# Ledger of designs, part 17: peptides against a protein of PDB entry 6IDX

Target 1, 380 residues: chain A of PDB entry 6IDX
Amino acid sequence: KELAKLSADVTFATEFINMDGIIVLTRLVESGTKLLSHYSEMLAFTLTAFLELMDHGIVSWDMVSITFIKQIAGYVSQPMVDVSILQRSLAILESMVLNSQSLYQKIAEEITVGQLISHLQVSNQEIQTYAIALINALFLKAPEDKRQDMANAFAQKHLRSIILNHVIRGNRPIKTEMAHQLYVLQVLTFNLLEERMMTKMDPNDQAQRDIIFELRRIAFDAESDPSNAPGSGTEKRKAMYTKDYKMLGFTNHINPAMDFTQTPPGMLALDNMLYLAKVHQDTYIRIVLENSSREDKHECPFGRSAIELTKMLCEILQVGELPNEGRNDYHPMFFTHDRAFEELFGICIQLLNKTWKEMRATAEDFNKVMQVVREQITRA

## One batch from the design tools (peptide; aimed at target 1 N324)

Design b1_p11_8_s3 (made by RFdiffusion4, then SolubleMPNN; from b1_p11_8, 6 letters changed)
Fold by OpenDDE base, seed 2:
Structure b1_p11_8_s3 (fold): chain B 380 residues (1-380), chain A 11 residues (1-11)
Amino acid sequence: as target 1 above (380 residues)
Amino acid sequence: MDVTPAQASLV
């Protein structure tokens, strides 16, 4: 107890480390001795002193043995552990993951996100905060392949549901530390969109071109039996499609694939358009047909608007940026839906279309409309 | 080297 309190002082920590004191603490934990198992308070103070000593940055985290990692991971994986031991064990694992890639690999073998989710189902907000912090650390330090696997895992849907029900909708006010960890989790989740945001469309890829053709089909041919495609010559078909791509509001009416070669937002804009067209088909058709029937120069160009809105949403949500330690602004809506970014796009494209009409905008006003829409989104 | 009871009492 006295050691744990004194370990917060840099002068004491330096002298204690010089006396091999930290090696004694690690060996106490590694030994799993019946003494520490019978005195949970002594173990809790040992872990506190260890963490406070390591937080001075005097000793490298790489000094830690695999036996020590297994003991700490064991305390997190046990169903009945003292709350103080659990809290310190989560914090130690977080610090290990953040400070050492070699320790990350070892910890990722000993602990699953599923085990950490169980610590979110408690009334203690500090335990919940440390559990999310460790999930965030594991997600941040994961290689790209493993980050995508963590994202695709049923664990992500379950994690969002548990956070929503046990943290956000809990009977306790969210503390600043928890709000920060929810912000970090949100940023790390949106960074999964970076690959698609930076992927250029290949204008020669037929499968990607077929998506643009599907957007046209849904907008203009939804009632036409695909069997009745009139056998009219290839030139009349090309001229018809150029007109339809103009009505869809693409900048390049001849080859709409060229509009998706700009990164950001690249292919992510096409993904959002296709999601809107398939999941919210009535909304998509309404927006396209309402603007395609206008000859008054007040048409809102859907294709251009969807691309620039996707880019704007990526900028607002800081897609591809690291979490900022000073921020705690999280959006509860992103925990309510699996496709929350695409749903946000679907709301914002309707807002853009409404704002365009209210302003009586033309193509020359496009940037002014986008600024008004940005202000509306950032104030909501 | 096993941690002595005296070293455990310092914690």
Scores: peptide ipSAE 0.038, ipTM 0.462, DockQ to the pose 0.016
OpenDDE base, seeds 1, 3, 4, 5: peptide ipSAE 0.035, 0.034, 0.030, 0.034; ipTM 0.462, 0.434, 0.441, 0.457; seed 3 fails the geometry check

## One batch from the design tools (peptide; aimed at target 1 R88 L98)

Design b1_p12_1 (made by RFdiffusion4)
Pose (drawn by RFdiffusion4):
Structure b1_p12_1 (pose): chain A 370 residues (1-223, 234-380), chain P 12 residues (1-12)
Amino acid sequence: KELAKLSADVTFATEFINMDGIIVLTRLVESGTKLLSHYSEMLAFTLTAFLELMDHGIVSWDMVSITFIKQIAGYVSQPMVDVSILQRSLAILESMVLNSQSLYQKIAEEITVGQLISHLQVSNQEIQTYAIALINALFLKAPEDKRQDMANAFAQKHLRSIILNHVIRGNRPIKTEMAHQLYVLQVLTFNLLEERMMTKMDPNDQAQRDIIFELRRIAFDAETEKRKAMYTKDYKMLGFTNHINPAMDFTQTPPGMLALDNMLYLAKVHQDTYIRIVLENSSREDKHECPFGRSAIELTKMLCEILQVGELPNEGRNDYHPMFFTHDRAFEELFGICIQLLNKTWKEMRATAEDFNKVMQVVREQITRA
Amino acid sequence: TASLKPTPLHPL
């Protein structure tokens, strides 16, 4: 107990650390008997002292043994133990992950997505905060080529709805540190879109060109002389600036292939809305048609800007948009809503092609005021 | 590359 008190003082901590005092603590955790059952209080003070000593930055986090790591991960992976032990254990794991790529790799193997998510279902906000913090730390440290798989795994176990039901709509008001972790989680989540935002279409890739052909087919085949007239104009009546080679429009980064993903999502998941928007504007040879392809690409870019896809998390922000915690595909759903808004605003302005940038500005103002 | 500090430690 006394060690936990004094270890926050650097003057004391240095002296204790210089006698390998941290090893006394790690050895006790690695091999001590009955720690959770008979000595849980002692174990809580031990973990408090350990974290306080390590927070002085005198020694590397890489000093910790695989045995120590496994024991701490064991306290998290078990059907919940004492709250004080769990809180410190989650905090130790977060610090290990943030401070070492090697420790991240070992910890990622010792804890499951389901075990971490289950700790969000406890009524204690600090346990919830550290659980989200550990999840954020794993995302921050995951290799670029593994982060998407991790997001899918957490999504399949319902991380989003658990956060919505147990944190956002929970009984206890969200305090500053939890709000910060939700902000970080949202930033990391949006940043999963960044690679596709910056990926150009290869116009010479037939498979990618066939996606645009499919998009056009879904809409034009819902319309016979009128259908023929649409197809004679290639992709003009689908609203692409490059009428004959719309794949070129997707070389603009941002939004790149993310725009294509959004269009395909709207067409497949919301086929009636997609068909309505395209057919209201595919036979319009007055200058008043709303160009779908051009509008979708620019809207995708605008949403990326509004939501700050690609921005790094920082220490000064605690903000988040709660509605993104209400749908597994909230970004794509937002695209669909905003493309309908864009078409409504276009008609309200009796807009022509020359008004394109003005309409996009009004839509930007609508979205950002909402 | 993204980097953040650990969550502040709460008193026991």

Design b1_p12_1_s1 (made by RFdiffusion4, then SolubleMPNN; from b1_p12_1 with T1M H10K)
Fold by OpenDDE base, seed 4:
Structure b1_p12_1_s1 (fold): chain B 380 residues (1-380), chain A 12 residues (1-12)
Amino acid sequence: as target 1 above (380 residues)
Amino acid sequence: MASLKPTPLKPL
């Protein structure tokens, strides 16, 4: 207890570390010796003193043994641990993950996101916050392959559901620290879109061109059998497709693939368009056909609008930026939808199309419409 | 989404 309090003082910490005091604390944890009266209280203070000593940055986190890591991980993975031990163990694991890639690897072998989700099902918001903080640390330090796996896993869908039901829809106000961790989780998840945002379309890639063709098919040939693969289209068919791509509102009606060569938003805009066309087909067809039937120069160019809206959403959501420590603004929609970015795009493209009509915009007014839509999204 | 009514760019 006194040691845990004194460990916050840098002068005491320096002298205690010079006396190998931190090694003694680690050995106390490693021993796991439950035979002492007040073991749980002693352990909680030991973990507190250890954390406070390590926070001075005098000792490398890489000094800890695998036995120590396993003991700390054991306090997080076991169903019946003292709340004070659990809280300190989560904080220690977070600090280990953040400060050492070698410790991240060892911790990622001992702890699953699924085990951490169990700590979100409790009524204690502090435990919930530390559990999300450790999840965020694991996401931040994961290799790209593992981050994508963590994001696609049932664990993330389940994590979102648990956060929604036990945190966001809880009868308790969300504290600033929890709101920050929810913001961080959101940012780290949207940063997985950066690759697609920075991926240029290859105009010569047939598979990517087939996606653009599928957008045309869904809009104009919804009753036509997909077995009408674009066989060697006569020049009349190519001219027909050029008209269709104009009606879709692409800037390059001859080769719409050229509209996706700009990064950002690159291929991410095409992903959003395809998602809208497949998941919200009626909305997609309505937006396209409402504008394709206009002869009054007030048509909203869907293709151009989708690209610039995707770019705008990436800018608003700060895709590719690190989480800011001062921010706590999270979007509840992130926890309600598996494909939250594409669903947000689907809402915002309808808003854009409505705003375009209400403004009586023409193609010359495009940037003014986009500015109004930005203000509408950022104030919503 | 708060309905910021866009002002028509062209007179009604």
Scores: peptide ipSAE 0.043, ipTM 0.701, DockQ to the pose 0.012
OpenDDE base, seeds 1, 2, 3, 5: peptide ipSAE 0.042, 0.034, 0.035, 0.027; ipTM 0.699, 0.651, 0.684, 0.637

Design b1_p12_1_s2 (made by RFdiffusion4, then SolubleMPNN; from b1_p12_1 with T1A H10A)
Fold by OpenDDE base, seed 2:
Structure b1_p12_1_s2 (fold): chain B 380 residues (1-380), chain A 12 residues (1-12)
Amino acid sequence: as target 1 above (380 residues)
Amino acid sequence: AASLKPTPLAPL
């Protein structure tokens, strides 16, 4: 207890480390000797002193043994561990993952995200905070392949549901530390969109062109009686599609694939359009047909608007940026929806279409409309 | 890269 208190002092820490004191603490953890009276209390103070000593940055985290890592991971994975030991074990694992890629690799083999999710189902907000902090550390330090696997896991949907029900809808105020970890989790999850945001469309790729053709089909053929299969020649069909792509509001109405060659937002804009068209079909058809029937130059160009809105949302959400210290602004909607980015896009494209009408905008006003919409989104 | 700092320990 006295050692744990004194370990926060840098002068004491320096002298104690020079006396190999930290090696003695690691060996106490490694031994696992439950035979001492008040073992749990002694272990909690040992782990506190260890972490406080390591926070001075005098000793490398790479000094720890695999036996030490296994003991700490054991305190996180075992049922009915003392809350004080569990908290310190989560904090030590977080620090290990953040400070050493070698320790990350070893820890990622010893613990699962499922075990960490179980620590979110408790009433202790400190335990919940350290569990999310360790998930965030593992996600941040994961190689790209493992980040995508962690993202695709049923664990993310479950994690969001557990956070929503046990943290956000909990009977206790969210502390600043928890709000920061929720912000970090949000940023790290939206950063999975970076690949699609930076993926250029290939205008020669038939599969990508078929998605654009599906957007046209949903807008213009979904209500057409299948009896009107256009039996007319290939050239008349190409001319008809060019008109349809103009009505969809693409900048390049001859080859809409060219509008998706700009990165950001690249293919992510096409993903958002296709999501809107399939999941919110009535909203999509309404927006497209309302603007495609206008001959007054006040048509809102859906294709161009959807691309620039996707780019703007990526800028607002800082997609591809690392989480910043001291930020705690998380969006509860991120935890309520599986496809929160695409749902946000679907809300914002309706707002854009409304704002365009209210402003009586033309194609010359486009940047002014986007500025007003940005201000509306950032104030909501 | 702003290295995220470890979460501060709550007192025992």
Scores: peptide ipSAE 0.140, ipTM 0.771, DockQ to the pose 0.762
OpenDDE base, seeds 1, 3, 4, 5: peptide ipSAE 0.064, 0.075, 0.088, 0.041; ipTM 0.747, 0.753, 0.757, 0.651; seed 5 fails the geometry check

Design b1_p12_1_s3 (made by RFdiffusion4, then SolubleMPNN; from b1_p12_1 with T1M P8K H10K)
Fold by OpenDDE base, seed 1:
Structure b1_p12_1_s3 (fold): chain B 380 residues (1-380), chain A 12 residues (1-12)
Amino acid sequence: as target 1 above (380 residues)
Amino acid sequence: MASLKPTKLKPL
């Protein structure tokens, strides 16, 4: 107890470390010896002193044995562990993961996100905070292949559902520390979009071109009576498609694939358009046809707008940026749906289309409309 | 790159 308090002092910590005191604490944990009177209290203070000593940055985290890691991981994975031990064990694992890539690898072998999700299903917000903090640390330090594995739809759906139901919709105010961890998790989740945001469309890829053709089909052929079989001649078909791509509001009416070669937002914009067209078909068709039927130069160019909106959303959400210390601004909406970014896009594209009409905008006003929409999104 | 800091322990 006194050691744990004194370990917060850098002068004491330096002298205690010089006396190999930290090695003694690690060996106490490694021994796992439950035979001591007041073992749980002693262990909680030992773990406190260990973490406070390590927080001075005098000793490398790489000094920690695999036996120590297994003991700490065991305290997180065991049912009916004392709350004080669990909190400290989660915090130690977080610190290990954040400070050492070699410890991350060892911890990732001993602990699953599924085990950490169980610590979210509690009423203790401090345990929930440390559990999310450790999930965030593991997510941040994971190699790309493992980030994708952590991004597996079932684990994500379950994690989001548990966070939504047990944290966000809990009967308790969200503390600043929890809000920060929710912000971090949101940022790390949106960083999974970076690959698609930085993927250029290949104009020669037929499968990618077929997506653009599907956008045209959904907009214009879904309402067309089957009686207009596309009549004679390859040239008439090309001219029809150029008109359709103009009505869709692509910048390149001849080859819309060229509009998706800019990164950001690359293929992520096409993913958003396709999601809107398939999941919110009536909304998509309405937006496209409302603008395609105008002759007054007040047409909102859907294709251009969707690309620039996707780019704007990536900028607002800081896609590809690391989470910042001291931020706690998270959006509860991102925990409500598995395709939350695409749903946000679907809301924002309707807002853009509305704002365009309200401003009586033309193509010359495009940047002004986008600025107004940015202000509306960032205030919501 | 901003390194995230570990979550501060609350006193026992």
Scores: peptide ipSAE 0.115, ipTM 0.799, DockQ to the pose 0.774
OpenDDE base, seeds 2, 3, 4, 5: peptide ipSAE 0.103, 0.110, 0.109, 0.110; ipTM 0.791, 0.799, 0.798, 0.796

Design b1_p12_1_s4 (made by RFdiffusion4, then SolubleMPNN; from b1_p12_1 with T1M H10S)
Fold by OpenDDE base, seed 2:
Structure b1_p12_1_s4 (fold): chain B 380 residues (1-380), chain A 12 residues (1-12)
Amino acid sequence: as target 1 above (380 residues)
Amino acid sequence: MASLKPTPLSPL
């Protein structure tokens, strides 16, 4: 107890570390000796003193043994551990993951995200915070292949559902520390979009061109009886598609694939357009047809608008940026939907189309409309 | 959400 209190003092910590005091604390944890009636209280103070000593940055985290890691991971995996031991064990594992890639690898073998999700189903917000912090640390330090596996739709859906029901909809106000960890989880989740945001469309890729053709089909052929397979000549078809791509509001009416060669937002804009067209088909068709039937120069170019809106949403959500310390701005909506980014795009493209109409905008006003829409989204 | 009513751009 006194040691844990004194370990916060840098002068005491320096002298205690110089006396190999930290090695004594690690050996106490490694021994696992449950023999004393006050073992749990003694262990909780030992783990507190260990954290406070390590926070001074005098000793490398790489000094810890595999036996120590297994004991700490064991306290997190056991269902009947003391709350104080669990809190300190989660914090120690977080610090190990953040400070050492070699410790990350060892911890990722001993602990699953599923075990950490169980610690979110408790009434203690401090345990919930340390559990999310450790999930965030594991996700941040994961290699790209493992990061995608951790982000699999089922594990993420379950994690989001548990956070929504036990944290966000909990009977307690969200503390600053929890709000920060929810922000970090949100940023790390949206950083999975960075690959698609930085992927250029290949104008010669047939599969990517078929997606653009599907956008045209959904907008203009969805009501056409399948019996009118257009048997007429190849040149009339090319001229027809150029008109349709103009009506869709692409900048390059001849080859819309060229509009997706700019990164950001690259292929992510095409993914959003295809999601809108398939999941919200009536909304997509309405937006396209309302603007394609206008002869008054007040048409909102859907294709261009969708690309620039996707880029704007990536900038607002800081896609590809690391989480900033001291930020606590998380959006509860991102915990309610499996495809929250595409749903946000679907809301924002309707807002853009409405704002364009209300402003009586032309193609020359495009940047002014986008500034107004940005201000509307960021104040929402 | 205070709907910032976009001021109609004056027709040029």
Scores: peptide ipSAE 0.036, ipTM 0.682, DockQ to the pose 0.012
OpenDDE base, seeds 1, 3, 4, 5: peptide ipSAE 0.031, 0.025, 0.032, 0.014; ipTM 0.647, 0.639, 0.665, 0.595

Design b1_p12_2 (made by RFdiffusion4)
Pose (drawn by RFdiffusion4):
Structure b1_p12_2 (pose): chain A 370 residues (1-223, 234-380), chain P 12 residues (1-12)
Amino acid sequence: KELAKLSADVTFATEFINMDGIIVLTRLVESGTKLLSHYSEMLAFTLTAFLELMDHGIVSWDMVSITFIKQIAGYVSQPMVDVSILQRSLAILESMVLNSQSLYQKIAEEITVGQLISHLQVSNQEIQTYAIALINALFLKAPEDKRQDMANAFAQKHLRSIILNHVIRGNRPIKTEMAHQLYVLQVLTFNLLEERMMTKMDPNDQAQRDIIFELRRIAFDAETEKRKAMYTKDYKMLGFTNHINPAMDFTQTPPGMLALDNMLYLAKVHQDTYIRIVLENSSREDKHECPFGRSAIELTKMLCEILQVGELPNEGRNDYHPMFFTHDRAFEELFGICIQLLNKTWKEMRATAEDFNKVMQVVREQITRA
Amino acid sequence: AAEKTIRRPKLP
């Protein structure tokens, strides 16, 4: 108890650390008997002292043994133990992950997505905060080529709805540190879109060109003489600036292939809305048609700007958009809603092609005021 | 680094 008190003082901590005092603590955790059952209070003070001592930055986090790591991960992976032990255990794991790529790799193997998510279902906000913090730490430290798989795994176990039901709509008001972790989670989540945003279409890749052909087919085949007239104009009546080679329009980064993903999502998941938008504007040879392809690409870019896809998380922000915690595909759903808004605003303005940038500005103002 | 640009929660 006394050690937990004094270890926050650097003057004391240095003395204790210079006698390998941290090893006394790690050895106790690695091999001490009945720690959770008979000595939980002692164990809580031990973990408090350990974290306080490590927070002085005198020694590397890489000093910790695999045995110590496994023991701490064990306290998190178990059907919940004492709250004080769990809180410190989650905090130790977060610090290990943030401070070492090697420790991240070992910890990622010792804890499951389901075990971490289950700790969000406790009524204690600090346990919830550290659970989300550990999740954020794993995302921050995951190799670029593994982060997407981790997101899918957390999604399949319902991380989003659990956060919505147990944190955002929970009884206890969200305090500043929890709000910060939600902000960081949202930033990391939006940043999963960044690679596709910056990926150019290869116009010479037939498989990619066939995606655009399929987009056009879904809409034009819902319309006979009129259908023929649409196809004679290649992709003009689908609204692409490059009428003959729309794949070239997707070389603009941002939004790149993310725009294509959004269009395909709208066509497949919301086929009626996609068909309505395209057919209301595919036979319009007055200058008043709203160009779908050009509008979708620019809207995708605008949403990326509004939502700050690609921005790094920082210490100063605690903001988040709660509606993104209500749908697994909220970004794509937002695209669909905004493309309908864009078409409504276009009609309200009796807009022509020359008005394209003005309409996009009004849409930007509409979205950002909402 | 991105992981260093964030605030960690604090313990009582």

Design b1_p12_2_s1 (made by RFdiffusion4, then SolubleMPNN; from b1_p12_2, 5 letters changed)
Fold by OpenDDE base, seed 5:
Structure b1_p12_2_s1 (fold): chain B 380 residues (1-380), chain A 12 residues (1-12)
Amino acid sequence: as target 1 above (380 residues)
Amino acid sequence: SAIDSIRRPKLK
């Protein structure tokens, strides 16, 4: 207990470390010896002292043994651990993951996000906070391939559901620390969109061109059987498609693929458009047809609007930016749906279309409409 | 308590 208090002092920490004191603490954890009177209290103070000593940055985190890691991970994975030990163990694992890629690899073998989700189902917000903090650390330090796996895992749906039900909709005020961890998790989740946001469309890729063609089909030929893939379109069919791409509001009516060659938002805009067209087909068709039937210069160009809105949403959500330690602003909506970004896009594109009509905008007013829409989104 | 003095989770 006294050691744990003194370990916060840098002078004491330096001298204690110089006396190999930290090695003694690690060995106490490694031994796992439950035979001592007041073992749980002693262990809690040992873990506190260890963490406070390591926080001075005098000793590398890479000094810890695999046995130590396994003991700490064991305190997190066991269902019946003292809350004081659990809290410190989560904090130690977080620090290990954040400070060492080699420790991340070892920890990722010993614990799963699924095990950490169990610590979110408790009433203790401090435990919940440290559990999310460790999830965030693991997510941040994961290789890109593993980050995608973490995102796609059924664990993420479950994680979001548990966070929503046990944290956000909990009967307790969200503390600043929890709000920060929810913000971090949100940022890390949206950073998975960065790949698609930075992916340029290849105008020569037939599969990508077929998506644009599918957008046209859904808008104008929704009753036509998709099996009638028009073969080599006659010149009349090509001219028809150019008209359809104009009605869809693409900037390049001849080759809409060119509208997706700029990054950001690259292919992410096309993904959003396709999601809207498939999942919210009635909304998509309505937006497109209401603007395509206008003979007045007050048509809202859906294609251009969808691209610029996707870019704007990426800017608002800070896609590709690292989490900031001073931020605690999170959006509960992003924990309600697996495709929350695409659903947000679907809400915002309707808002844009409404705002365009209300402003009686023309193509010259496009940037003004986008500014108004940005203000509306950022105030919501 | 010594429990309350544990540093907040911070991204380092």
Scores: peptide ipSAE 0.033, ipTM 0.630, DockQ to the pose 0.110
OpenDDE base, seeds 1, 2, 3, 4: peptide ipSAE 0.027, 0.018, 0.029, 0.030; ipTM 0.617, 0.547, 0.625, 0.685; seed 1 fails the geometry check

Design b1_p12_2_s2 (made by RFdiffusion4, then SolubleMPNN; from b1_p12_2, 6 letters changed)
Fold by OpenDDE base, seed 5:
Structure b1_p12_2_s2 (fold): chain B 380 residues (1-380), chain A 12 residues (1-12)
Amino acid sequence: as target 1 above (380 residues)
Amino acid sequence: SAIDSIKRPKLK
């Protein structure tokens, strides 16, 4: 107990480390010896002293043995561990993951996100916070392939549901530390959109062109009897499609693929449009057709608007940026839906379309509408 | 408590 308190002092820590004191603490953990009276209390203080000593940055985290890692991971994976030991063990693992890629690899073999989710189903917000912090650390330090797996896993849906039900909808105020970890998790999850945001459309890729064609089909052919597609020649079809792409509000009516060659938002804008068209088809068709039938130059260009809105949402959500330690702002909607970004896009595109109408905007007012929409989104 | 004094590693 006194060692744990004194270990917060850098002078004491330096001297204690110089005396190989930290090695003694690691060996106490490694031994796993439950033979001592008050073992749990002693262990909790040992782990506290170890953390406080390591926080001085005098000793590399890479000094820890695999046996130590396994023992700490064991305290996190076992269902009946003292809360004080569990909390410190989560904090140690977080520190290890954050400070060493080699320790991350070892820890990722010993623990799963599924095991950490169990620590979210408790009434202790401190435990919940350290569990999310460790999940965030693992997510941050994971290779790109493993990050996608972590995001796509059933664990992510379950994780979001558990966070929503046991943390966000809990009967207690969210503390600043928890709010920060929820923010971090949000940022790290939205950063998975970075690949698509930075992916340029290839105008020669037929599969990508077929998505644009599908957007046209959903907007204009879904209500039209397929029998009335007259066998009009290839030129009339091309001219018809150019008209349709104009009505869809693409900037390049001849080759809409060119509108997706700029990054950001690249292909992510097309993904959002396709999601809206497939999942919210009635909303999509309504937005497109309400503007496509206008002859008054007050048409809201859906294609252009969707691209610029996607870019704006990426900027607001700071897609591709690292989490800031000073921030604690999270959006609860992120935990309510698996496709939260695309759903947010679907809400915001309706807001944009409404705002455009209310402003009686023309194409010249586009940037002004986008500014108003940005203010509306950031105040919500 | 000794628990409340555990500094979280700053995300450096």
Scores: peptide ipSAE 0.051, ipTM 0.605, DockQ to the pose 0.087
OpenDDE base, seeds 1, 2, 3, 4: peptide ipSAE 0.032, 0.030, 0.042, 0.029; ipTM 0.589, 0.588, 0.574, 0.573; seed 2 fails the geometry check

